# Peptides against a protein of PDB entry 4BOS, part 71

Target 1, 163 residues: chain A of PDB entry 4BOS
Amino acid sequence: PVLTRTVVPADNSCLFTSVYYVVEGGVLNPACAPEMRRLIAQIVASDPDFYSEAILGKTNQEYCDWIKRDDTWGGAIEISILSKFYQCEICVVDTQTVRIDRFGEDAGYTKRVLLIYDGIHYDPLQRNFPDPDTPPLTIFSSNDDIVLVQALELADEARRRRQ
Target 2, 163 residues: chain A of PDB entry 4BOS as posed
Amino acid sequence: PVLTRTVVPADNSALFTSVYYVVEGGVLNPACAPEMRRLIAQIVASDPDFYSEAILGKTNQEYCDWIKRDDTWGGAIEISILSKFYQCEICVVDTQTVRIDRFGEDAGYTKRVLLIYDGIHYDPLQRNFPDPDTPPLTIFSSNDDIVLVQALELADEARRRRQ

## One batch from the design tools (peptide; made by RFdiffusion4, then SolubleMPNN)

Design b1_p18_4_s3 (from b1_p18_4, 13 letters changed)
Fold by OpenDDE base, seed 3:
Structure b1_p18_4_s3 (fold): chain B 163 residues (1-163), chain A 18 residues (1-18)
Amino acid sequence: as target 1 above (163 residues)
Amino acid sequence: PFSEVSEAFRERLKEYLE
């Protein structure tokens, strides 16, 4: 089995599209972004004490309005929120540094998903199997460290190719 | 897998916020 990258549209919602892809088992749906933005806003709005200005960098209401815009980028805050929502580790491998940022790693989740990030764009990762009749896997065990090694290999290759 | 958009998201969100 090999870990591969699925290129999603390079719009401002690539993070949401990528997360949706991996948590849904490999379903590409660029139209998911508006609702995922609303989902994040609803979660943030529901707990203003936890999602404070110190965490958000802006007031709770300002963040909610900002994240619901169709031209704002998702980042670490949104990934953290989505990790908590899906009860899943979200591992982001960076092609620029060849490092993995693991969101939710201390929460005790049994599952993890993987994204690849180049500094401005997110794509989902999937494991392909030799048997063409076996569909790709996007949800892994949180104990599967092999997939993390494979992600690092992909990132290193991408860095060498400036991808 | 996990939850999808629309009804699945709304249902899971309700559970999450409970």
Scores: peptide ipSAE 0.032, ipTM 0.680, DockQ to the pose 0.257
Fold by OpenDDE base, seed 2:
Structure b1_p18_4_s3 (fold): chain B 163 residues (1-163), chain A 18 residues (1-18)
Amino acid sequence: as target 1 above (163 residues)
Amino acid sequence: PFSEVSEAFRERLKEYLE
């Protein structure tokens, strides 16, 4: 089994496309962004006490309007929200630093998904199997540290290719 | 082209907010 990168379109919604891909078991749908943005906005709007200006960097209403735009980028706040919504750890491996940022690591989730990030673009990661009849795996055990090592290896290789 | 959450997302959201 090999961990591989699936390249998604380099648009403003690559984070949402990537998350959708991994949590849905490998479904590539670049048109999912409007729904994902609306989902996040609804979650944020539902709890203005928790999602305060201190967390959002703007008012609850301003954030909801902002995230629903088709030209705004997702980041740590959105990943944290999606981690909670899908009840899984989201691990982001950075090709610039060759480090993994974990979201939801303290929540006790039994599942994890992986993204690869180059500073401006997100892509999903999947495990391919030698058996062509076995579909790729995108949802891993939170105890599977081997997949994290494989993600770091991918990031290191990506960094070397840019050099 | 659309801004509304699908039925699948609505169901998951409802469960999340409960």
Scores: peptide ipSAE 0.058, ipTM 0.677, DockQ to the pose 0.436
Fold by OpenDDE base, seed 1:
Structure b1_p18_4_s3 (fold): chain B 163 residues (1-163), chain A 18 residues (1-18)
Amino acid sequence: as target 1 above (163 residues)
Amino acid sequence: PFSEVSEAFRERLKEYLE
């Protein structure tokens, strides 16, 4: 498909690298994780009433300390926070289930970005164009349902190749 | 690698938290 995958380093911060890539229009920066971890921690710390233990699974302070570690993995909570921060829908296509999990889908965002997840690793998705002078697109309209179909096709192919 | 929030992130964070 026209939608393609950019493989980011398989470290503990692949989610942050992938999100940074798509929201910044295709900028690969594997060193962005410490900054993004602190960003998330600041957001969480700023609203302990909303980011409660019920949401975090741990106290607000414990989460903030935990997420700032360089060896902790991001997941649904972090994606939700980043969706809110960047004011965009973050769609994660899972290669194991060939399903799309949409974060921020009820917020009314006009933009969406896409990640691909294999159960342990996140990578960003981008749309490539035949014209080599046209840069890949990473930010899509929330009305672009074609990109979701393409993501599912990509995930299905990855599953068949055990990727 | 860096351990501090960049100016760009600080500005976005400020806007988000206001």
Scores: peptide ipSAE 0.024, ipTM 0.599, DockQ to the pose 0.440; fails the geometry check
Fold by OpenDDE base, seed 5:
Structure b1_p18_4_s3 (fold): chain B 163 residues (1-163), chain A 18 residues (1-18)
Amino acid sequence: as target 1 above (163 residues)
Amino acid sequence: PFSEVSEAFRERLKEYLE
């Protein structure tokens, strides 16, 4: 089995597209972004005490309006929210540092998904199998540390090739 | 539109917020 990268469009919604891809088992749908943005906004709006200005860097309402724009980028806050929503670890391997940032690692989730990040763009990761009839895997056990090693190897190779 | 979500998202959100 080999961990591979699926390149999604390099637009302002690459994070949402990538997350949707991995949590839905490998479904590429760039049109999911508006729905994902609305999902996040509604979650944030539902709990203004937790999602405070201190956390968001802006008022709850301002953030909700902001994240629903088609030209704003998702980041750590959105990943954290999506981790909670989908009840899974979201592991982001950074090609610049060859390190993995784990979101939801202390929540006790049994599943994890992986993204690769180059500093400006997110892509989803998947495990391909030698059997062509076996579909790629995007949802892993949170105990599967092999996939993390493979992600680091992939990131290191990407760094060397400036990918 | 950004104000709309699919039925699947709505159901998941509803379940999450309950």
Scores: peptide ipSAE 0.040, ipTM 0.648, DockQ to the pose 0.409

Design b1_p18_4_s4 (from b1_p18_4, 12 letters changed)
Fold by OpenDDE base, seed 3:
Structure b1_p18_4_s4 (fold): chain B 163 residues (1-163), chain A 18 residues (1-18)
Amino acid sequence: as target 1 above (163 residues)
Amino acid sequence: APSEVSESFRKRLEEYLA
């Protein structure tokens, strides 16, 4: 089994496309971003006490309007929200630092998904199997530490190739 | 931007916000 990267469009919605890909078991749908943006906005709007200006860097309403725009980028706060929504740990391996940033690691989720990040762009990761009839795996056990090692190896190789 | 989410997202969101 080999961990591989699926390159999604290098647009401002790459995070949403990547998350959707891994949580849906390997479905590439670049058109999912508008709905995911709306989803996040509704979650944020539902809890202004938690999603405060201190956390958002702007008012709750301003954030909701901002995230629903087609040209705004997702980041850590959106990953955290999506982790909670999909009830899974989202692990982001950074090719610049060769480090893994885990979101939802203390929530007790039984599942984890992996993204690879180069500083501006997100791509989803999947495990491919030797048997071509066995579909790639995008959702892993939160106890599967081997996949984290594989992600680090993949990131290290990407760094060497300036990815 | 869409004013609503799809049925699948709506259902899951409803469960999440319950």
Scores: peptide ipSAE 0.284, ipTM 0.816, DockQ to the pose 0.348
Fold by OpenDDE base, seed 2:
Structure b1_p18_4_s4 (fold): chain B 163 residues (1-163), chain A 18 residues (1-18)
Amino acid sequence: as target 1 above (163 residues)
Amino acid sequence: APSEVSESFRKRLEEYLA
């Protein structure tokens, strides 16, 4: 079993494409971004007390308008929201620092998914199996710490290749 | 351009927000 990276298009919606890929079991759909942006906006709009200006950095309405634009980038806030929506931990391994940021780690989810981030671009991670008839796995147990170690190894290798 | 989410997302969203 090997953890591998699937390269998605390097556009402003790479985060959404990557999240969709892992939570849907390995489905690459670069056209999913507009819908996911609307999904996030609807969630934020539904709870203005929780999604306050202090959290969003802008008013609730301003954020909703902003995130629905086709040229704005997703980040930590969007990852947190998607973690809650999909009821899974989202782990992001950074190739610059070789560290993992875990979103939803204290929510008690039984599932986790993994992304790799280089400071600009997000890609999804998957586990490939030796048996060619077994499709790659993108949804892991939240108790599977081995996959986190493998993610760190991928990040370290990526960093070394850039040096 | 579409202004709403798909039926699949809509259903899941409704369940999430309930």
Scores: peptide ipSAE 0.223, ipTM 0.788, DockQ to the pose 0.354
Fold by OpenDDE base, seed 4:
Structure b1_p18_4_s4 (fold): chain B 163 residues (1-163), chain A 18 residues (1-18)
Amino acid sequence: as target 1 above (163 residues)
Amino acid sequence: APSEVSESFRKRLEEYLA
């Protein structure tokens, strides 16, 4: 089995497309972004005490309006929210540093998904199997630390290609 | 942007907020 990268469109919504891909088992749907933005806004609006200005960097209402725009980029806050929503760890391997940021690692989730990040763009990761009839895997056990090693190897290879 | 979340997301959101 080999961990591979699926390149999604380089638009303002690559994070949402990538997350949707991995949590839905490998479904590429670039049109998912507007709804996912609305989903995040609804979650944030539902708990203004937790999602405070201190956390968001802007008022709760300002954030909700901002994230629903089609030209704003998702980041760490959105990943954290999506981790909680989908009840899974979201592990982001950075090709610039070859390090993994884990979101939701202390929540006790049994599942993890993986993204690869180059500083501006997110792509989803999947495990391909030698048998072509076996579909790729995008949702892993939170006990599967081997996939994290494979992600680091993939990120290191990507970094070398850009040098 | 959509005015409402789809039924599938709505259902999952309800489960999340419960």
Scores: peptide ipSAE 0.207, ipTM 0.783, DockQ to the pose 0.367
Fold by OpenDDE base, seed 5:
Formats: sequence, structure tokens, C-alpha cells
Structure b1_p18_4_s4 (fold): chain B 163 residues (1-163), chain A 18 residues (1-18)
Amino acid sequence: as target 1 above (163 residues)
Amino acid sequence: APSEVSESFRKRLEEYLA
């Protein structure tokens, strides 16, 4: 098995497209972003005590209006929320640092999904199998450390190619 | 800006927020 990336559109919604892809088992749907933005806004609005201005960098209402815009970028806050929502660890491998940021690692989730990040763009990762009739895997066991090693290798190769 | 989510997301969101 080989870990590979699926290149999604380089728009401001690449994070949402990538997360949707991995949590839905490999479904590419760039049109999912508006609904995922609304989903996040509703979660944030439901808990203004936790999602405070200190965390959001703006008022709860301002953030909700902001994240629902089609041209605003999602990041760590949104990943954390989506990790909780989908009840899975979201691992983001950074091609610039060749390090993995793990979201939801302390929650005890049994599943993990992987994204690759280059500083401005997110793509989903999947495991391809030698048997062409076996569909790629996007949801892994949280105990599968091999996939993390493969993600680091993939990121390191990407870094070398860009240097 | 979107004001609604799909039925699938709505159901999952309701379960999450419950």
C-alpha cells in the first residue's frame, strides 16, 4: 500500500473539500464547502462561552458571519471543530516542516484521517492498495502509526522536490 | 452566505449538539 494525495482545487475552501473527502471515504465534492462553513458557524454559535473572542480573534457573531463567506480561509480552529464533529483525529502533515500536527489526539478517537498542507493549500491523503479492485482507504485506525510514517515520507519528498 | 445545511449534516449536527 502507498499513501498518495488527491489534489483538490486551490481555492479558499480546500480545507473543507479535503476534510469532506477523507471523512466520507474518498468522495471529492468541492460544492460541500458552503454547507460545512454553515455547520462550523452553527457549532461556534452554540457555545459562545467556549468559542470566545480570545479563541476566535473576533466576536462569536463576527466569526460566524466571516466563516460563512466563500472567500475566507479555514485553519486550526475549523480543523479542531471538524475533528470533534466527525469524532476522529485529523492529522495534518506540513511539507515545509515535515511535521505532523494532530488534532483531537487527546480525545480518544479510534479513527484518524490525514491531510497534507504546504502553507497555503490543503489536500487529502489516501492509501492505495496493489489490488486495483480495492478502493483507496482514507479512514485509518488511530493506532496505525505506519500511515503517519508514510505521510512524513510523502511530505519530505514533496519538500525535496520544491527545493 | 449559506443559511442552511443538507439534511444529512443537519441530522448529524443535531446529534452532536444534543
Scores: peptide ipSAE 0.165, ipTM 0.756, DockQ to the pose 0.348

Design b1_p18_5_s1 (from b1_p18_5, 6 letters changed)
Fold by OpenDDE base, seed 1:
Structure b1_p18_5_s1 (fold): chain B 163 residues (1-163), chain A 18 residues (1-18)
Amino acid sequence: as target 1 above (163 residues)
Amino acid sequence: SYPPAPLGPVTQERLAKL
């Protein structure tokens, strides 16, 4: 089995598309972004005391309106929220640093999904199997550390290509 | 448009607030 990257459109919603892809078992649907953005806004709006201006960098209401725009970018806040919502670790391998940032790692989730990030774009990762009739796997056990090693190898290869 | 917020130390610091 090999860990591979599915390149999603380089639109403003690559994070949402990538998360949707992995949590839905490998479904590429760029049209998912508006609803994903609305989900974020709903969760942010539901707890204005927690999601304060200090965390958001703008008022709760302003952030909700901002993230629902189709031309704004999700980031760490969205990944953190989506990890909690989907009850899984979201592991982001960074090709610039060749490190993995794990969201939800201390929450006790049994599942993890993986994204690859290059500083300006998110893509989903999946495990491909030698049997062509076996669909790629996007949801892994939180105990599967081999997939994390494979993600780092993938990121290292990407970095070597840039150098 | 602007790229996604970078990961790493700055992102981790912000995550510590969550």
Scores: peptide ipSAE 0.037, ipTM 0.705, DockQ to the pose 0.034
Fold by OpenDDE base, seed 4:
Structure b1_p18_5_s1 (fold): chain B 163 residues (1-163), chain A 18 residues (1-18)
Amino acid sequence: as target 1 above (163 residues)
Amino acid sequence: SYPPAPLGPVTQERLAKL
C-alpha cells in the first residue's frame, strides 16, 4: 500500500474540493465548493460569540459573505469547522516544513483524513493498493499512525523535487 | 492573489486560536 496525492484544480476552491474528496471516499467533484462555502457561512453565523471579529479578522456577517464568494480561499478556520462537521480528524501535511498539523486531534474522533498543502494549494491524499480491484482508501483509523509517517515521506519527496 | 491573514498558512499558531 502506497500513499499518493490526487491533484485537484487550482481554482480558489481546492481546499473544499480536497476535503470533499477524502470524506466522500475518493470522489472528485470540483463543483462541490459552493455548497461547502454555504455550510461554512451557516456555521459561522450560528455562533457569533465564538466566531468573533477577533478570530475572523472582519465582522461575522462580512466573513459569511466573503467566504461564499467563488474566488476567496479557505484556510485554517474552514478546516477546523469541517473537522467538527464531518466528525473526523483532518491532518494537513505541509510540503514547505514537512510537518503535520492535526485538526480535531483532541475531539475523540475515530476517523482521520489527510490533505497535502504547499502554502497556496491543497490536494487530497489516498492509500492505493496493489490489487487494482481494491479502491483507494481516503478515510483512516485515528489509530493508524503509519499513514502519518507515509504522509511525511510524501511531503519530503515533494519538497526535494521543488529544490 | 493571497488569502487574508486569518486564512493564511496552516500553522500551530493558527490551530491554537481555534
Scores: peptide ipSAE 0.032, ipTM 0.697, DockQ to the pose 0.035
Fold by OpenDDE base, seed 5:
Structure b1_p18_5_s1 (fold): chain B 163 residues (1-163), chain A 18 residues (1-18)
Amino acid sequence: as target 1 above (163 residues)
Amino acid sequence: SYPPAPLGPVTQERLAKL
């Protein structure tokens, strides 16, 4: 079994497309972003005390209007929210630093999903099996540290290709 | 528009304060 990357469109909504892909078991749907953005805005709007200006970099209302635009980029805040919503760890391997940032790691979730990030783009990761009749896996046990090692190897290889 | 929020130790520390 090998960990592989599925390239999604670089259309400002790559984070949402990537998250949707992995949490839905490998479904590529670039049209999912508008509803995903509305979901995040609703969650943020529901708790203005927690999602403060200090966290958002703008007022709660301004953020909600901003994130619902089709041309704005999601990041760590959105990943954190989506981790809580889907009740899973979201592990992001960064090809620039060859490290993994784990969101939701202290929440006690039993499942994890993986994204790869290069500083300006997110893509989903999946495990492919040698048996072609076995579909790729996108949802892993939170105890599966092998997939994290494979993600680091994938990121390191990507970095070496650029050096 | 704006790039995605950066990842790494700084982000982890910030999120840990939430």
Scores: peptide ipSAE 0.036, ipTM 0.701, DockQ to the pose 0.034
Fold by OpenDDE base, seed 3:
Structure b1_p18_5_s1 (fold): chain B 163 residues (1-163), chain A 18 residues (1-18)
Amino acid sequence: as target 1 above (163 residues)
Amino acid sequence: SYPPAPLGPVTQERLAKL
């Protein structure tokens, strides 16, 4: 497929690096993580009624302190927050199950970005073009179901290679 | 630590309709 994976560092902040990459149009910046962690903490702290202990699994303050650490992992809650912040659907294809989990799918966003997840690491996905002068695309239409099929194909191939 | 797993079975339902 024309959809390809860009490997980012496995430094506990791969989710943030991957999201930054796709929403910024293909900019690899591993140093973005501290600011993105602070951003998430600020959003959570600003709405303790919504971001309750029931949602966070810990108190609002405890979560904010936890997510700002440089060694804690981002997951579903962080993806959900980032989807809302960037106003785009975030699609995560899982190589272990060959499934796509969509965040923000009911929000009416016109754009989507894609990540690939293997259970312990996130990487961004991009569409390559045959024209060398055309840069890879990381932001897709939320109506582009072809890119989801291509993502599943990548995940299936990755799964087969591990077997 | 292990990251919280994402949820999203709806996408598979949509793809199955294509």
Scores: peptide ipSAE 0.038, ipTM 0.615, DockQ to the pose 0.027

Design b1_p18_5_s2 (from b1_p18_5, 9 letters changed)
Fold by OpenDDE base, seed 5:
Formats: C-alpha cells, structure tokens, sequence
Structure b1_p18_5_s2 (fold): chain B 163 residues (1-163), chain A 18 residues (1-18)
C-alpha cells in the first residue's frame, strides 16, 4: 500500500475541497466549498462567546461574512471546526517542516483523515492498494500510525524535490 | 487579520485558545 496525494485546484478553497474529499471517501467536488464555508460560518455564529474576537482576529460577524467569501483561506480554526463536525481526527502533514499537526487528537475519535500542506496549498491524501479492484482509502483508524509514517515520508520526499 | 499561511504559528496560537 502506498500513500499518495490527489492534487485539487488551487482556487483558495483547496482546504475545503481536500477535507470533503477525504471525509467522503475520495469524492472530488470543488463545488463543495460554498456550503462548507456556510457551515463553518453557522457554527461560529452560533457561539459568539467561544468564537471570540481573540480567536478569530475579527468580530464574530465579520469573520462569518469573511469566511463565506469565495477567495478567503481556511486555516487551523476551520480545520478544528471541521474535525469536530465530522467527528474525526484531521492530520495535516507540512512539507516545509516535515511535521504533522493533529486536530482532534484528544477527542477520542476512532477515525482519522490526512491532508498535505505546503504553506500555500492543501491536498488530500489516500492509500492506494496493489489490487486495482480495491478502491483507495481516505479514512483510517486513529490507531493507524503507519499512515502517519508514510505521510512524513511523502512530505520529506516533497521537501527534497524542492531543494 | 488572517495570514496567508493557514497552518502557521499565528493559527496554531489561536488554536491553542480553543
């Protein structure tokens, strides 16, 4: 089994496209972003005491309007929210630092999904199997540490290719 | 007030407050 990336469009919504891809079992739908942005805005708007200006860097209302734009970038806050919403650990491997940031790691989720991040773009990761009739896997056990090793190897290779 | 690097230190600092 080999861990590979699926390159999604660099259209400012790559995070949302990538998350959708992995949580839906490998469905590429770049048109999913508007609804996911609205979902995040709805969650943030529902709890202005928790999602404060200190967290958002802007007022709750300003953030909600901002994240719903088609050209604004999601980040750690959005990943954290999506982890909670989909009830899964979201692991992001960074090709610049060759490290994995784990979102939802202490929540007790039984499943994890993986993204690869290069500082300006997110892509989803999937496990390909030798049997061509076995579809790629995007949702892993939260106990599957092999996939994390493979993600680090993939990131390290990407880093070396850029040097 | 959102940096272009969404997984940067600024975002991680905000995450720590969640």
Amino acid sequence: as target 1 above (163 residues)
Amino acid sequence: MYPKAPLGEVFLERLAKL
Scores: peptide ipSAE 0.032, ipTM 0.689, DockQ to the pose 0.034
Fold by OpenDDE base, seed 3:
Structure b1_p18_5_s2 (fold): chain B 163 residues (1-163), chain A 18 residues (1-18)
Amino acid sequence: as target 1 above (163 residues)
Amino acid sequence: MYPKAPLGEVFLERLAKL
C-alpha cells in the first residue's frame, strides 16, 4: 500500500474540499465548500464565548460573515473546528518543512485523516492498495503511525521536486 | 492559511527516517 495525494482545485476552498474528501471516504466534490463554510459559521456562532474576538481576530459575527465568503481561505481555526465536528484527528503534512501538524491529537479520537499542505494549497491523502478492486482508504486508525511516516516521505519527495 | 492555531490542539512533529 502506498500513500498518494489527490490534487483538488487550487481555489480558495481547497481546505474544505480536501477535508470533505477524506472524511467522506474519497469523494471529490469541490461544490461542498459553501456548505462546509456554513457549517463552520454555524458552529462559531453557536458559542461566542469560546469563539471570541481574541481567538478569531475579529468579532464572532464578522468571522461568520467572512468565512462564508467564497474567496476567503481556511486555516488552523477551521481545521480545529472540523476536527472537533467530525470527531477525528486531522494531520497536515507540510511539504515546506516536512512536518506534521496534528489537530485533535489529544482528544482521544479513534480516527485520523491526512492532508498535504505546501504553504498555499491543501490536498487530501489516501492509501492505495495493490488490488485495483480495493478502494482507497482515507480514514485511518489514530494508532496507524505508518501512515504518518508515509506522509512525511511523500512531503519530502514533493519538497525535493521543487528544489 | 498557514496553520497558525489560536485554538485547538496542535502538535508539531517531524518523524526521522530510519
Scores: peptide ipSAE 0.030, ipTM 0.590, DockQ to the pose 0.026
Fold by OpenDDE base, seed 1:
Order: sequence, then C-alpha cells, then structure tokens
Structure b1_p18_5_s2 (fold): chain B 163 residues (1-163), chain A 18 residues (1-18)
Amino acid sequence: as target 1 above (163 residues)
Amino acid sequence: MYPKAPLGEVFLERLAKL
C-alpha cells in the first residue's frame, strides 16, 4: 500500500474540495465548495460568543460574508469546524516544515483523514492498493500511526523536490 | 489571513483558543 496525493484544482477552494474528497471516501467534487462555505458560515454565525473577533480576526458577520466568497481561502478555522462536523480527526501534513498538525485529536474520534499542504494549496491523501479491485482508502483509523509516517515521508519527498 | 497557514505564529495563537 502506498500513500498518494490526488491533485485537486487550485481554485481557492482546494481545502473544501480536499476535505470533501477524503471524508466522502474519495469523491472528487470541485463544485462542493459553495455549500461547504455556507456550512462554515452557518456554524460560525450560530455561535458568535465562541467565534469571536479575537478568534476570527474580524467580526463574526464579516467573517461569514468573507468565507462565502468564492475567492477566499479556508484554513485552520474551517478545518477545525469540519473536523467537528464530520466527526473525524483531520491531519494536515505541511511540505514546507514536514510536520503534521492534527485537528480533533482530543475529541475521541475513531476516524482520521489526511491532507497535504504546501502553504498555498491543499490536496487530499489516499492509500492505494496493489489490487486494482481494491478502491483507495481515504478514511483511516485514528490509531493508524503508520499512515502518519507515510504522510511525513511524502511531505519530505515533496520538500526535496523543491530544494 | 493567518488561519490559512496552519503553522503560522498567529495561527497557533488562534488555534490554542479553539
């Protein structure tokens, strides 16, 4: 089994596309972003005390309007929200630093999904199997530490390609 | 915005609040 990267479009919504891909078991749908952006805005708007200006960097309403634009980038706030929404740990491996940030790691989720991030783009990760009849795996056990090692190796290789 | 950079200093500060 090999952990591989599926390149999604660089259309400002790559985070949403990537998350959708992994949580839906490998479904590539670049058109998923508008609804996911609305979902984020709805959740943010529903709890202005938690999603305060201190967290958002702007007013709650401004953030909701901002994230619903088709040219704005999602980030850690969105990943955190989507982790909670989909009830899974979202692990982001960074190719610039070769480290993994884990979202939802303390929530007790049994599922883990992985993204790869280079500072300006998110892509989903999947495990491919030698048997062509076995579909790629995007949802892993939250106890699967091997996939994290593989993700780090993938990120390290990506970094070496750029250097 | 720093939240789009998961390893940014400002990001980590905000993440700690989530």
Scores: peptide ipSAE 0.030, ipTM 0.676, DockQ to the pose 0.031
Fold by OpenDDE base, seed 4:
Structure b1_p18_5_s2 (fold): chain B 163 residues (1-163), chain A 18 residues (1-18)
Amino acid sequence: as target 1 above (163 residues)
Amino acid sequence: MYPKAPLGEVFLERLAKL
C-alpha cells in the first residue's frame, strides 16, 4: 500500500474540497465549498462568547461574513472546527517543514484523515492498494501511525521536487 | 488581517485557545 496525493483545484476553496474528499471516502466535489463555508459560519455564530474577536481576529459577525466569501482561504480555525464537526483527527503534513500538525489529537477520536499543505494549497491524501479492485482508503484508524510516517515521506519527496 | 499562511504561528497560537 502506498499513500498518494489527489490534486484538487486551486480555487481558494482547496481546504474545503480536500476535507470533503477525505471524510466522504474519496469523493472529489469542488462544488462542496459554499455549503462547508456556511457550516463554519453557522458554528462560529452559534457561540460568540467562545469564538471571540481574540480568537478570530475579527468580530464574530465579520468573520462569518468573511468566511462565506468564495475567495477567502480557510485555515487552522476551519480545520479545528471541521475536526470537531466530523469527529475525527485531521492531520496536515506540511511540505515546507516536513512536519505534521494534528488537529483533534487529544479528543479521543477513533478516525483520522490526512491533508498535504504547501503553504498556499491543500490536497487530500489517500492510501492506494496493489489490488486495483480495492478502492483507495481516506479514513484511517487513529492508531495507524504508519500512515503518518508515510505522509512525512510523501511530504519530504514533494519538498525535494521543489528544490 | 487573516494571515496568508493558514498553519502559521499566529494561527497555531489561536488554535491553542480552541
Scores: peptide ipSAE 0.032, ipTM 0.689, DockQ to the pose 0.033

